# Ledger of designs, part 68: peptides against a protein of PDB entry 4GMN

Target 1, 375 residues: chain A of PDB entry 4GMN
Amino acid sequence: RYANITLLALVTLASIGTDFQETLVKGNQGSRESPISAADEEWNGFDDADGDAMDVDQKSSSGEDQEEDYEEIDVKEDDEDDDDDSITSEMQADMERVVGADGTDDGDLEDLPTLRELIQTAVPQLIRLSNLPIDSDESLTIQSHALSALNNISWTISCLEFANGENANIHNAWYPTAKKIWRKTILPILEADSADLKLATQVTSLAWAVARVLHGETPTDGNPHRKFISLYHSSKQQAGGNSNSIEEPEDPFQGLGVKCIGVVGSLAHDPAPIEVNREVGVFLVTLLRQSNNVPPAEIVEALNQLFDIYGDEELACDKEVFWKDGFLKHLEEFLPKMRTLTKGIDKRTQPELRTRADEALLNLGRFVQYKKKHA

## One batch from the design tools (peptide; aimed at target 1 N28)

Design b2_p24_7_s4 (made by RFdiffusion4, then SolubleMPNN; from b2_p24_7, 17 letters changed)
Fold by OpenDDE base, seed 1:
Structure b2_p24_7_s4 (fold): chain B 375 residues (1-375), chain A 24 residues (1-24)
Amino acid sequence: as target 1 above (375 residues)
Amino acid sequence: MKIKLDEEAIRQGKLVVEENKKLL
């Protein structure tokens, strides 16, 4: 009984995360069709307007009081509290470093009560549920649904613009929670070295959503970029050995390979350590060099990540990695291959993949020309 | 407050659609 209630709650939280994203998208679209009347439509939550009162007929059936003796499970609070305070103190010191630059308001979500409850109330429970001991198919199911809910919330928040101080209140509220998801959910699952490709795909999707907000400020403990690069290679070896078609997802951008590239690309942004940036940059450039056996969607993602990581010439990674490791030559040599790859995608059967490949090809040409002018 | 969205983030979005049909 409790498991079914927990599963229903987790599915409901995953749905709320989806419905929240749809509401944000609809709110942003409506603001494009109406002429600029400066009515800030505040998203005040779900309007409870359609109270269709389903008359639940209270049939009073007097069922007998069986006093089931609840054995009080004395949950020994094992004093592991010392390690959580240290992580919270690091998160607080990281927050003080972000807040200390511009005296903009603390992560007050008073005007966004639904988002506040998702971040402050739901996510900490989902983190706990994702860390339950795996002893049964039921605990695996709970973990999977907790990861799905965390994924949907984290992806929805990652759809907000945070550049140039946009949505700073939401960013400040999410940032410590995103680091908590990383340290308490993502890292333990990656360290468990599970052969479960489904779990690996779920945690990698969540890691990408989190790393899209944290970028190079994502915790570097245990070199997570190497774990995701290893997972990328392991996933390719498993797909090559079994002639049983792992049903490639109908969406070529839902593959584990694309997700691994998205994670490691996000982790390599400034202010990531130059060593992390280099290892990721070399991985991405190596995919382009080996492109004959790489899915087109992974090439598109690897190119986009390379543009985002190395688009700014003022960053230390431009001089210390991009120019020093000769990435421009590899990108220029890849241009004719990318043209062939893109032309090989059928516009009728794979319209999205073709569109994104045409965009990535255009951007590759522009990027190579940009870097040649700034050499 | 006007919430600005990242259009590329929305296009990349990897939401999981939970099929409620099996839990009821």
Scores: peptide ipSAE 0.253, ipTM 0.806, DockQ to the pose 0.492
OpenDDE base, seeds 2, 3, 4, 5: peptide ipSAE 0.247, 0.246, 0.247, 0.240; ipTM 0.802, 0.799, 0.805, 0.795

Design b2_p24_8 (made by RFdiffusion4)
Pose (drawn by RFdiffusion4):
Structure b2_p24_8 (pose): chain A 285 residues (1-30, 108-237, 251-375), chain P 24 residues (1-24)
Amino acid sequence: RYANITLLALVTLASIGTDFQETLVKGNQGDLEDLPTLRELIQTAVPQLIRLSNLPIDSDESLTIQSHALSALNNISWTISCLEFANGENANIHNAWYPTAKKIWRKTILPILEADSADLKLATQVTSLAWAVARVLHGETPTDGNPHRKFISLYHSSKQDPFQGLGVKCIGVVGSLAHDPAPIEVNREVGVFLVTLLRQSNNVPPAEIVEALNQLFDIYGDEELACDKEVFWKDGFLKHLEEFLPKMRTLTKGIDKRTQPELRTRADEALLNLGRFVQYKKKHA
Amino acid sequence: SFEEYREEVQRERLEKELEEGAAE
């Protein structure tokens, strides 16, 4: 039963994780009672995947079970994070997912992040999941082992399709857990790293620049948040942003619209937002 | 307003991801 009984079940649960995304799109062209597939994925499929993700690993074969278990968690977490939860949007699904998203983080992402060594393939898998979970958690995400420091170190060290870079994953996940209402110091570190990326944009891949700008816009665009005054202004993030505006224009025009389009049009939106962002705050002490 | 603009930008991002994921 081995090749059929275990691996097949995981690969299929992961595919189910992928294809549920099409239900959301097609459903739109026309207590998760209305979404039994999603209900079963969260209540039933996910608890077993967290279990499988935890256990050794004594052998190579269980090294594959862990990997496949992480693939399914990743696909489900990603698809779910493709929903709008800002304001009161999709509140029913948010309450069904949020505690489980916390569990995945505590019981799966965190213990694996505890033992630094050694894999790149696995380090890539956990960051991808952690990015998916933190997109929903938004600084409500647990701050325990100071995970942002680990993902920050993972970015620089793994320095040795533009948007599938591991570095993009490190920017997104650290950026997502630094939204309010995170510890103001956790926010300071993450914000400093994101801004430092711009100051030293001399060698940062363009996609990582776009993600860093989107993460910053996502974090410091509300003057009521303590971190806008406590970090953005206290550390003068505004100067680096004003200085980066010219540097951002040339790199954007450095991208071949024809080879490849997405990054170019995405970067155009970031400079556009970057300009509008430099104005809004310029208007606020 | 700026807050509305932020919400629009976030919605556009999500819609694009849903379309791209469905295309794949």

Design b2_p24_8_s1 (made by RFdiffusion4, then SolubleMPNN; from b2_p24_8, 12 letters changed)
Fold by OpenDDE base, seed 5:
Structure b2_p24_8_s1 (fold): chain B 375 residues (1-375), chain A 24 residues (1-24)
Amino acid sequence: as target 1 above (375 residues)
Amino acid sequence: SWKEYKLELRRKRLQKELEQAAQA
């Protein structure tokens, strides 16, 4: 009885986090009705579907009007009025305020009561539930659902812009809670060294969401970047052996390898210790050197992380790591390989992967040119 | 700079997002 109520509350909190995210994403992405089935999909990253922002400058005027007759697939909306009232009107109002908030209100979360209760009341309970002793299948299920709820909440908050003091009230409320999730949920699970690849995937997804807000201010206790690098390598060794591999997620960007790269990349941002930055930077550059055996999605994520980490010449890591360790040469040598890799992705079968690879290729060319100009 | 370009990309993305949200 109590377990079923706890599970229902955890599922509801996970759905709330997903719906919050979908509405933030829909508030940010006007058009794509992919019905993320709210209940079961652990939200595992922002699909940066907006690859189109880069194409503005090529004014190539070849107007061959091939009218590709897009057959209007008449998707009959079976109006099953599933009153999945998962989004309360109060949550919608909080989301509208968060999306519409000009980042100037340094105020308390007074105007965001649902988000306040989520951060102050719900998350501390989820942290406790994620730390229960695992003594039964029921306790393992509770941990999984608590991790899913924490994941969805953390991802949702990580979609907010906090640059330049935007959403400072939300950032200030979330920041200590995010550090608590890291220290109380993520680190203990990583230290338990469980052979459970599902649990490792869940905790890595949560770690990425948390690290997307904390960046280089993520607690460095126990060298978590090395644990995620080790997890990356261990995941590759397991996938090569047993053909009964966990169903590779249909989405290439949902893979544990991508998540590990996203975490360690985020951990390496300024003000991370230079040695943490170096170890991560060397790991990422090594993936590019070994790219013939690396999934394309992991290459895309590794490139994006490298651009984000080393995009600012004023940061200590630019001089102390990027230039000292000769990363520019490795990026330049990788450019022709990236062109071949990107061209090898079928636009029909993997449209998103192709779009993100085309973007990453274009960015790689620009980044190399930028770094050569500032050498 | 790359930083300015990245900030401008983010701004253009956010602006496109706002323009799409205003058309929906």
Scores: peptide ipSAE 0.063, ipTM 0.634, DockQ to the pose 0.197
OpenDDE base, seeds 1, 2, 3, 4: peptide ipSAE 0.022, 0.023, 0.051, 0.064; ipTM 0.562, 0.566, 0.627, 0.645; seeds 2, 4 fail the geometry check

Design b2_p24_8_s2 (made by RFdiffusion4, then SolubleMPNN; from b2_p24_8, 16 letters changed)
Fold by OpenDDE base, seed 5:
Structure b2_p24_8_s2 (fold): chain B 375 residues (1-375), chain A 24 residues (1-24)
Amino acid sequence: as target 1 above (375 residues)
Amino acid sequence: SWKEEKYELRKKRLEEERLKAAQQ
């Protein structure tokens, strides 16, 4: 009885986190009213649909009007008022304020009561539930749902712009909580060294969401970057052996390998220790050198992380790692391989992967030119 | 500059990521 109520509350919090993300998204896009049954999908990041609307103004010739009489299947709208009350009017109002908020410096969320309650009341309980002793299938289920809810909330907050002091109030409120998630949820699970790939995927998704906000200020205790690099390598060894392995996610960007790259890339940003930055940078550049055996989505993510880490010449990592370890040469040598890789992706079967690869290829060319100009 | 192009591209990506999550 209490467990079922706790599970229902966790599912509801995970749904709220997803819907909060969708509303942040919709708040910047005109209202498309499609009711998404968001309740069961763990939000694992943005699917980057590179809608390259090349407006190729090609005058389509007048092909004949075959009026295929699509019979209107009168799907009776059974008004099942599924009270998908997942988005409270207060949460929607908070979302509208977050999208429009001129960042006030005070970490006071007085104007964002729902977000305040999520951060101050809900997240501390989710951290507690994610850190329960695992002694039953019920405790595993509770942990999984608590991780899902933390993931969705953390991803949602990670989608806010915090550059240039934007959303500073939310950043300041979230920052100590994000560090608490890292220390109390992520690190203990990573230290338990479980062979559970599902749990590893959930904690890695959460770690990426948290690290997208904390960047190089993520706690370095226990060298978490090495644990995620180890997890990356372990995931590749297991995928090759067991035919009953976790179905490769239909989305190439939802793979554990991509998530590991996203985490370690985020951890390597300034002000990360130069040693952490170097180990991550060498890992990412090594993936590019071994690209023939690396999934295209992981190459795209590794490139994006390299651009993010080394895109600023004023940072210590530019001189001490990028130039010192000769990364420009490896990126330049990778350009022709990236062109071949990108051209090998079928636009009809994998449109997203192709578009993100085309973007990453374009940026690789620009990045190499930039670095050559600032050498 | 690369910084400006990266910022525009990140902004465009955030807008495109926003386009997708509005379609899911």
Scores: peptide ipSAE 0.032, ipTM 0.658, DockQ to the pose 0.574
OpenDDE base, seeds 1, 2, 3, 4: peptide ipSAE 0.031, 0.034, 0.031, 0.032; ipTM 0.667, 0.651, 0.673, 0.657; seeds 2, 3, 4 fail the geometry check

Design b2_p24_8_s3 (made by RFdiffusion4, then SolubleMPNN; from b2_p24_8, 14 letters changed)
Fold by OpenDDE base, seed 2:
Formats: sequence, C-alpha cells, structure tokens
Structure b2_p24_8_s3 (fold): chain B 375 residues (1-375), chain A 24 residues (1-24)
Amino acid sequence: as target 1 above (375 residues)
Amino acid sequence: SWKEEQYALRKKRLQKELEEAAQK
C-alpha cells in the first residue's frame, strides 16, 4: 500500500517535471512535437534540432524531376483530446512568470510557489528515496522512479538560461539542491559500481542535467569525471561483446555514450580544476581521433562540449590545456573526417542526427578559424 | 568573440523558439 502510493507520487512528480519541461519548452518552442507520454518517457536532453541553417541560396543545377508518387498516407488524426489537465493553473502561471520575469535579483522564489515547493519539498524526498537500501524489487522500482523524477526536474531546470545572471533567483534556489543531488544520489550510485546498465543510464542522465547547471562547480570529490569515462569505456566493451540487445535507444542522442560525454564535458567547464579539464579534453579529442569506431551522435556531442569548454580564450584552460596540448591541430585534422561522416548520414532515415551533424561541422569550421586568428 | 557568437546564436535560437511559441 505505501509502495503503491509512493510509486504513484513518484510517477506524478516525474509527470509534473515533464509537463513543466514541456511548458518551458513550449514557452520556448512552439513546435507541436507529439506529447511524450508523460508517465514513462524519461527526458534525456534537448533536441537541439532548430539550428538556424542559413538558407544558402545555392542555385544548383537541373537534376531530373523524378516525380516520386507520395502516397497520401491518410493519417487518421485520432484527436484523442487527452485534455491532460496535468499542468495546474499555478504551474502555468509560474511558467509565464519565468518566461516574463525581468530578473528580480532576489533569490526568493516567492513569485514561483510551485517551483519552490518542487525544489524545497519534493526534491529532498526524491533524494531520500533514491538512496534507499536496495533489498527488494520494490526498493529498486522506487529508486528507478525517484531517479526519473529527479532527472525530469533537473533537466527542466537546466533548460533555463542562467548566463549573464538570467533567472538568478531560480539558479540560487536550485544550486544547493543540485549539489545535494550530486553528493547524495549520483556519487553513491557511481561508487556502488553496479553492472546495471539501466541504473547507470538513469544516473548518468541525471548527472548530465545536474552538471549542465553546476558545470565546473560540480563537486570533484572522488574524481567523478574518471568514473564517467570508465563507464563510457565499459559500455562500449559490453556492446561489442554481448549481442544482448540492450535496446539501443531509437534516438542516437539518448545513448549512454552521449550522456557520459555530456556529463564529463559539463564537469570540465570553468572553474573546474585544470587537471580535470585536461583529462576530459584529452578524452574528447581522443574520440575525434578514433572517430571511425565512434557513433556519429557521440562525435556531435564531443564537438559541442569541446566548443563550450574551449570557446573562451580568457579561461585558464585555453592556455594550459587547449594550446599546450595542441588541440587545434587535432580539430583541424578532424574537419575532413567530419565532412565525410556528416555526408554519410542519410537525411531521410536520420534527419535530426544529420541536422545536428551539419551544425557541428559548421561550428567546427568556424571554431578552427577563430582559434587560428587568436593563436 | 567565438563565445559571444555562440551565445548570440544560442540566444537567437532561443529567441526564435520563443517567437515561434508565441505565434502558436
């Protein structure tokens, strides 16, 4: 009885986190992507799909009009108006305030009561539930749902712009809680060294969401970047040896490898220790050097992380790691490989992967040109 | 700077997303 109520409460909190995210995302993205069935889909990142591909008006020539007869698939819009009134009027009002708030510098969530209760009341309970002793299938289920709820909440908050002091009130309220999630939920699970790839994927997704806000201020206790690098390598060894179909997520960007790269990339941002930055930077550059054996989505994520880490020439990591370890040469040598990789992705079967690869290729060219001017 | 250009691209993407959201 208590387990079912706890499970229902965790599913409801995961749904609230998803709905809050969808409302933040819908407040930020007017695209009707199909309602992710709010209950079971763990949100694992932003689809950075809407890259402004500049319309290069290349008047390319007279290729033959093969009129492929588009069969009108009569998609019955079953308008299941599931009026999932799951977004409370209070959550919607909090979202409108987050989108409309000229940043009142007061770290008080007085104007965001739903978000305040989520951070102050719900998250501390989820942290406790994620740390229950695993002694039964019930405790394992509770942990999984607590991790999913923490994941969705943490991702949602990581969607807010915190650069230049934007949303400072939310950042200041979340920051101590994010550190608590890291120390109380993420580190203990990573230290348990479980062979459970499902649990490893959940904790890595949560770690990425948390690290997207904390960056280099993420607690360095126990060298968590090395644990995620080890997890990356272990996941590749298992995928290569056991043809046990761990259902490779249909989305290439939902893979454990991408999540590991996202975590370690985020951990390496300023003000991370230079040695942590170096170990991560060398890992990411090594993936580019070994790109023939690396999934395209992991290459895209590794490039984006490298741009974010080393995009600022004023940071200590630019001089002490990027230039000192000769990363520019490796990026320049990777440009022709990235062009080949990107062109090898079918736009019809993997449109998102192709779009993100085209963007990462464009950015790689710009980044290399930038770094060459500032050498 | 590259950071300013990337930030401007991200901000422009976010702004476009916000504008597209406000038009629906």
Scores: peptide ipSAE 0.053, ipTM 0.623, DockQ to the pose 0.226
OpenDDE base, seeds 1, 3, 4, 5: peptide ipSAE 0.038, 0.021, 0.040, 0.038; ipTM 0.621, 0.489, 0.619, 0.621; seeds 4, 5 fail the geometry check

Design b2_p24_8_s4 (made by RFdiffusion4, then SolubleMPNN; from b2_p24_8, 13 letters changed)
Fold by OpenDDE base, seed 3:
Structure b2_p24_8_s4 (fold): chain B 375 residues (1-375), chain A 24 residues (1-24)
Amino acid sequence: as target 1 above (375 residues)
Amino acid sequence: SWKEEQLELRRKRLEEELLKAAQE
């Protein structure tokens, strides 16, 4: 009984997180000017339950034509006004305020009641549920659903622009909660060192969403970047050995490798410790050097992360890591490889991967030129 | 600037991803 109610509540919270994201999308189509940071919509693949097409064996039983006079019971369709419109309207109104409000510097979500309740009431319960002792298959299911709901909420919030003090009220409300998710949900799961790749994928997706907001302010305790780098390498070793291909997600950008790169890239941003930045930067540059054995989507993500981390010459990591460790040479040497890689992607079968690779190639050329000018 | 071009490319990517998700 309690398990089923908890599962239903978690599914509902995961749905609300998705609907909130969709509402953000719809709201932003009206506002041309705000640079929306590309959140990779890490759609946690809804396992389309294989609709086992029950072969309704049409046993042609020649049942006799008894003309039973079905009295038309005039079932008055009571138009049950689907009260579903009410939640969507409040969420839409909150999102229209987020998109339309010049972010009032007041960290109060007084004008965003739905988002406030999501952050202040729902998320703390999800953190609790994700951090319960795993003692049964039911507790594992609860953890998975709690992680899914936290993922959707965290991704949705990470789609908001926080640059230049935009959405400062939301940022200020989310920031302590994001740190709590990191410390109470992500770190304990990463420390358990589970061989469960599904759980590892879920926690890594959540970690990426959280790290996209916290960046280098993500707690460095226990060297989480090394855990994600280790997870990246472990995932590659398993994929190479056992023919139990965990079905690579249909979307090449939903792979655990991409997620690991996204997390560690985000963790390496200023004000991350220079040694954390260096270890991540070396990891990312090493992927480019080994690109013949790396999926194209991971190369695209690794490039984007390198551009973000080292795009600012005023940051300490530019001098102490980028220039000191000679990253420009590796990026320049990678340009012809990236051109070959990008041209090898079929536009018809993988249009998104091709578009993102064409962009990353363009950016790599520009970035190399920029860095050569500022050398 | 290079930063502005990056932001614009990322914005377009997001707009495309968001448009895709709204069609599924």
Scores: peptide ipSAE 0.036, ipTM 0.542, DockQ to the pose 0.461
OpenDDE base, seeds 1, 2, 4, 5: peptide ipSAE 0.034, 0.024, 0.033, 0.033; ipTM 0.545, 0.448, 0.533, 0.538; seeds 2, 5 fail the geometry check

## One batch from the design tools (peptide; aimed at target 1 D251 Q254)

Design b2_p25_1 (made by RFdiffusion4)
Pose (drawn by RFdiffusion4):
Structure b2_p25_1 (pose): chain A 285 residues (1-30, 108-237, 251-375), chain P 25 residues (1-25)
Amino acid sequence: RYANITLLALVTLASIGTDFQETLVKGNQGDLEDLPTLRELIQTAVPQLIRLSNLPIDSDESLTIQSHALSALNNISWTISCLEFANGENANIHNAWYPTAKKIWRKTILPILEADSADLKLATQVTSLAWAVARVLHGETPTDGNPHRKFISLYHSSKQDPFQGLGVKCIGVVGSLAHDPAPIEVNREVGVFLVTLLRQSNNVPPAEIVEALNQLFDIYGDEELACDKEVFWKDGFLKHLEEFLPKMRTLTKGIDKRTQPELRTRADEALLNLGRFVQYKKKHA
Amino acid sequence: ADLEEIEENVAEYENELAEEHIEKN
């Protein structure tokens, strides 16, 4: 039963996690009662995956169960985070998911992040899931072991398809949990790291530059948020952004539109947004 | 208005990137 009974169930639940994304797209061309697949994924499939993700690991075989359990959590969490939840959008699905997303973080991402050592493959798996979960949580994400510090250290140390880089994952997840209403100091650290990435953009992969710019735009674009005054202005983030604008233009033109297109067009949008961003705040004390 | 456009661009970018992660996984 081993090869069939356990591994097959996980790989299939993960595939179900992947393919539900097509239901969302095709559904559009035409209390989760209307979405039983999603309802069952959250209420039934996910609690068992959190359990499996937790348990040793005493043996290599259970090392594979954990990995596959993390794969399924990852695919589900990613697909769910592909929904618009800003404003009042998709509120029914948000309430069904948010507490579970908190559990995945506390019971899965956090204990695994507690024991630093040793894997890169596994370190990559947890950051990918944590990024998915934090895209929904948006600074409501728990601040316990000061996880942003760990993901920040993970980025620099793992320095030794452009958008699948682990570094991109570290930028996204730390950036996502630093949105309001996060602890203002947690925001200061994450914001400082994201800006430092630009000041020292001399060696940062272009995709990581684009993610850092999108995370910053996503965080400090509202003057009513305490962190806009408490961090963005108090630490003068504006100067580095104005200084980075010329540096950003050359690196963008340094990207072969023909080899490969996506990064180029994505970087064009970031510089465009970067310019518009330097103006809006320039207009605000 | 520029801010709204920036927010839309960021949402589009995050959705495209999430789709890529989903396809790869």

Design b2_p25_1_s1 (made by RFdiffusion4, then SolubleMPNN; from b2_p25_1, 14 letters changed)
Fold by OpenDDE base, seed 2:
Structure b2_p25_1_s1 (fold): chain B 375 residues (1-375), chain A 25 residues (1-25)
Amino acid sequence: as target 1 above (375 residues)
Amino acid sequence: SDLEEIRETVRRQQRELTLEEIKAG
C-alpha cells in the first residue's frame, strides 16, 4: 500500500517533469515566430567579425533523376488528441512567466510557485528516496522511479537558457539543489560500483542533466569524470562479451556510451580543473582516433562536447590543453574519417543520426578552420 | 538551434513512467 502510493507519487512527479518541458517548449515556440531550425546554426566560433561567406560553388552535378515512385504512405496521423490535461493551469502560467520574464536578478521563485514547490519540496524527497538502502525489490523499484523523476525534472531545468544571466532566478534556486542531487544521489550510486547497467544508465542520465547546468562547477570530489570514463569502458567490455542483449536503446543517442560522453564533456567545461579538462579532452580525442570501433552517435556527442569545451580561446583550457596537447592535429586528421562515417549512415533507416552527423561534420570543418586562424 | 537539439535530447533522456510500470513492480 505505501509502496504503491509512493510509486504513484513518483510517476506523477516524473510526468510533471515531462509536462513542464512540453510547456516550456510550447512557450518558447510561441514567443519566437520563426522556428530557427536547429540544423542551421553552424558553429562560427566566438569571432563576431569577418563574415567572409566563402561562396561554396554548388557545382550542380546533374545526377540522373531516378524517379523512385515514393508510394505515399498515407500515414494516418491518428491524432490521438490525448488531451492529457495534466498540465495544470499553474504550470502553464509558470512557464509563460519563465518565457516572458525579463531576468529579474532576484533568485526568488515567488513568481514561479509550481517550480518552487518542485525544487524545494519534491526534489528533496526524491533525493531521499533515491538514496534508500536497497534491501528489497520494492526499495530498488522506488529508487528507480525516484531517479526517473529526478532525471525528468533535471533535464527540464537544463533546457532553460542560463547563458548571459537568463533565467538567473531559476538557476540560483536550482544550483544548490543540483549540487545536492550530485552529492547525495549520483556520487553514492557511482561509488557503490553496481554491475546493474540499468541503474548505471539512470544515474548517468541524471548526472548528464545535472552536469549540463553545473558544468565545471560540478563537485569534483572523488574524481567523478574518471568514474564515468570507467563506466564507459566497462559498458563496452560487457557489450562485447555477453551477447545478453541489454536492449540497446533503439535510439543511438540514448546509449550509455553517449550519456557517459555527455556527462564527462559537461564536467570538463570551464571552470573545471585543468587536469579534469585534460583527462576528459584526451578521452574524447582518443574516441575520435579509435572511431572505427566507436558508435557514430558517440562520435557525434564527443565532437559536440569538444566544440563546447574548446570553442572559447580565452579559456585556460584552450592554451593549457587544446593547444598544448595538440588536439587540432587530431581533429584535422579526423575530418576525412568523419566524412566517410557520415556518408555511411543511411538517411532512410537512421535519419536523425545522419542529420546530427552532417551537422557535426560541418561544425568540425568550421572549428578546424577557426582554430587554424587563431593558432 | 541548440534549444531544439537540447529539447530533442531532453525528450529522449526523459522517461515517461507509466501506470503499467507501477503494476509490474
Scores: peptide ipSAE 0.017, ipTM 0.576, DockQ to the pose 0.086
OpenDDE base, seeds 1, 3, 4, 5: peptide ipSAE 0.016, 0.017, 0.016, 0.018; ipTM 0.562, 0.571, 0.561, 0.577; seeds 4, 5 fail the geometry check

Design b2_p25_1_s2 (made by RFdiffusion4, then SolubleMPNN; from b2_p25_1, 15 letters changed)
Fold by OpenDDE base, seed 2:
Structure b2_p25_1_s2 (fold): chain B 375 residues (1-375), chain A 25 residues (1-25)
Amino acid sequence: as target 1 above (375 residues)
Amino acid sequence: SDLEAIRESVRRYQRELTLKEIAAS
């Protein structure tokens, strides 16, 4: 009885977290590109005030239009408007306030009651439930649902802009809670050293969402970056040996490998310890060097993480890691490989992967040029 | 356990790789 009520409550909290994320994404699509597309923004470096925009003359080579007459299969999208009435009017009002808030109000979460209750009331209970002793299939199920709810809430919050002091009230409310999730949920599960790849995937997804907000301020106790690197390599060894199809997620960006890269990349941002940054940077550059054996989505994520970590030349990691460990040479040598990799992705069967690979290739070219100018 | 042995092998491999890359720079 209590287990079923707890499970229903956890499923409901996971749904609320998803609906909040969808509302945020829809709200942001009206004003700013989606927070997923913020990774798709063309990396322009720092705005060097010297506006020598090299006119890259796009010579449109007129390739012959073979008009393959694609018959318009009139797929009647039955818009089953499943009006998922699950989005409360209060949640919508909170989202409208978050999207419409000019970043000037250092206001408390007083104006965001749903988000306040999620952070202050729900998340502490989810942390407790995720950290229960696993002694039964029921306790494992409760943990999985608690992790799912924490994941959805944490991802939603991680999709808010916090740069330049935007959403500072939400950031300030979330930050101690995010650290608590890390210390009380993520670290204990990582320390338990489970062979459960499903649990590892759930905790890694949650860790990525949390690390996308905490970045280099994520607690370094126990060297969690090494655990995620170890998890990355162990997952590859298991996939190569047992063709037990752990259903690789249909989305290549939802893979455990990508999630591990996203976590360790996020952990390596300033103000991370230089040795943490170095170990992560070397791991990421090594993936590029070994790209023939690495899924394209992991290469895309590894590139994006490298751009984000080493984009700022004023950071200590630029001098002490990027330049000192010769990363520019590896990135430059990877450009031809990335062009080949990207061209090898079928636009028809994997449109998203192709788009994100084209963007990462463009950004890699720009990044290499930028770093060569600032050498 | 076999899992500990795998993790220790991975930690060694990553450490050797990091050391080789630092030594090749």
Scores: peptide ipSAE 0.008, ipTM 0.405, DockQ to the pose 0.019
OpenDDE base, seeds 1, 3, 4, 5: peptide ipSAE 0.008, 0.006, 0.000, 0.000; ipTM 0.409, 0.373, 0.371, 0.374; seeds 1, 5 fail the geometry check

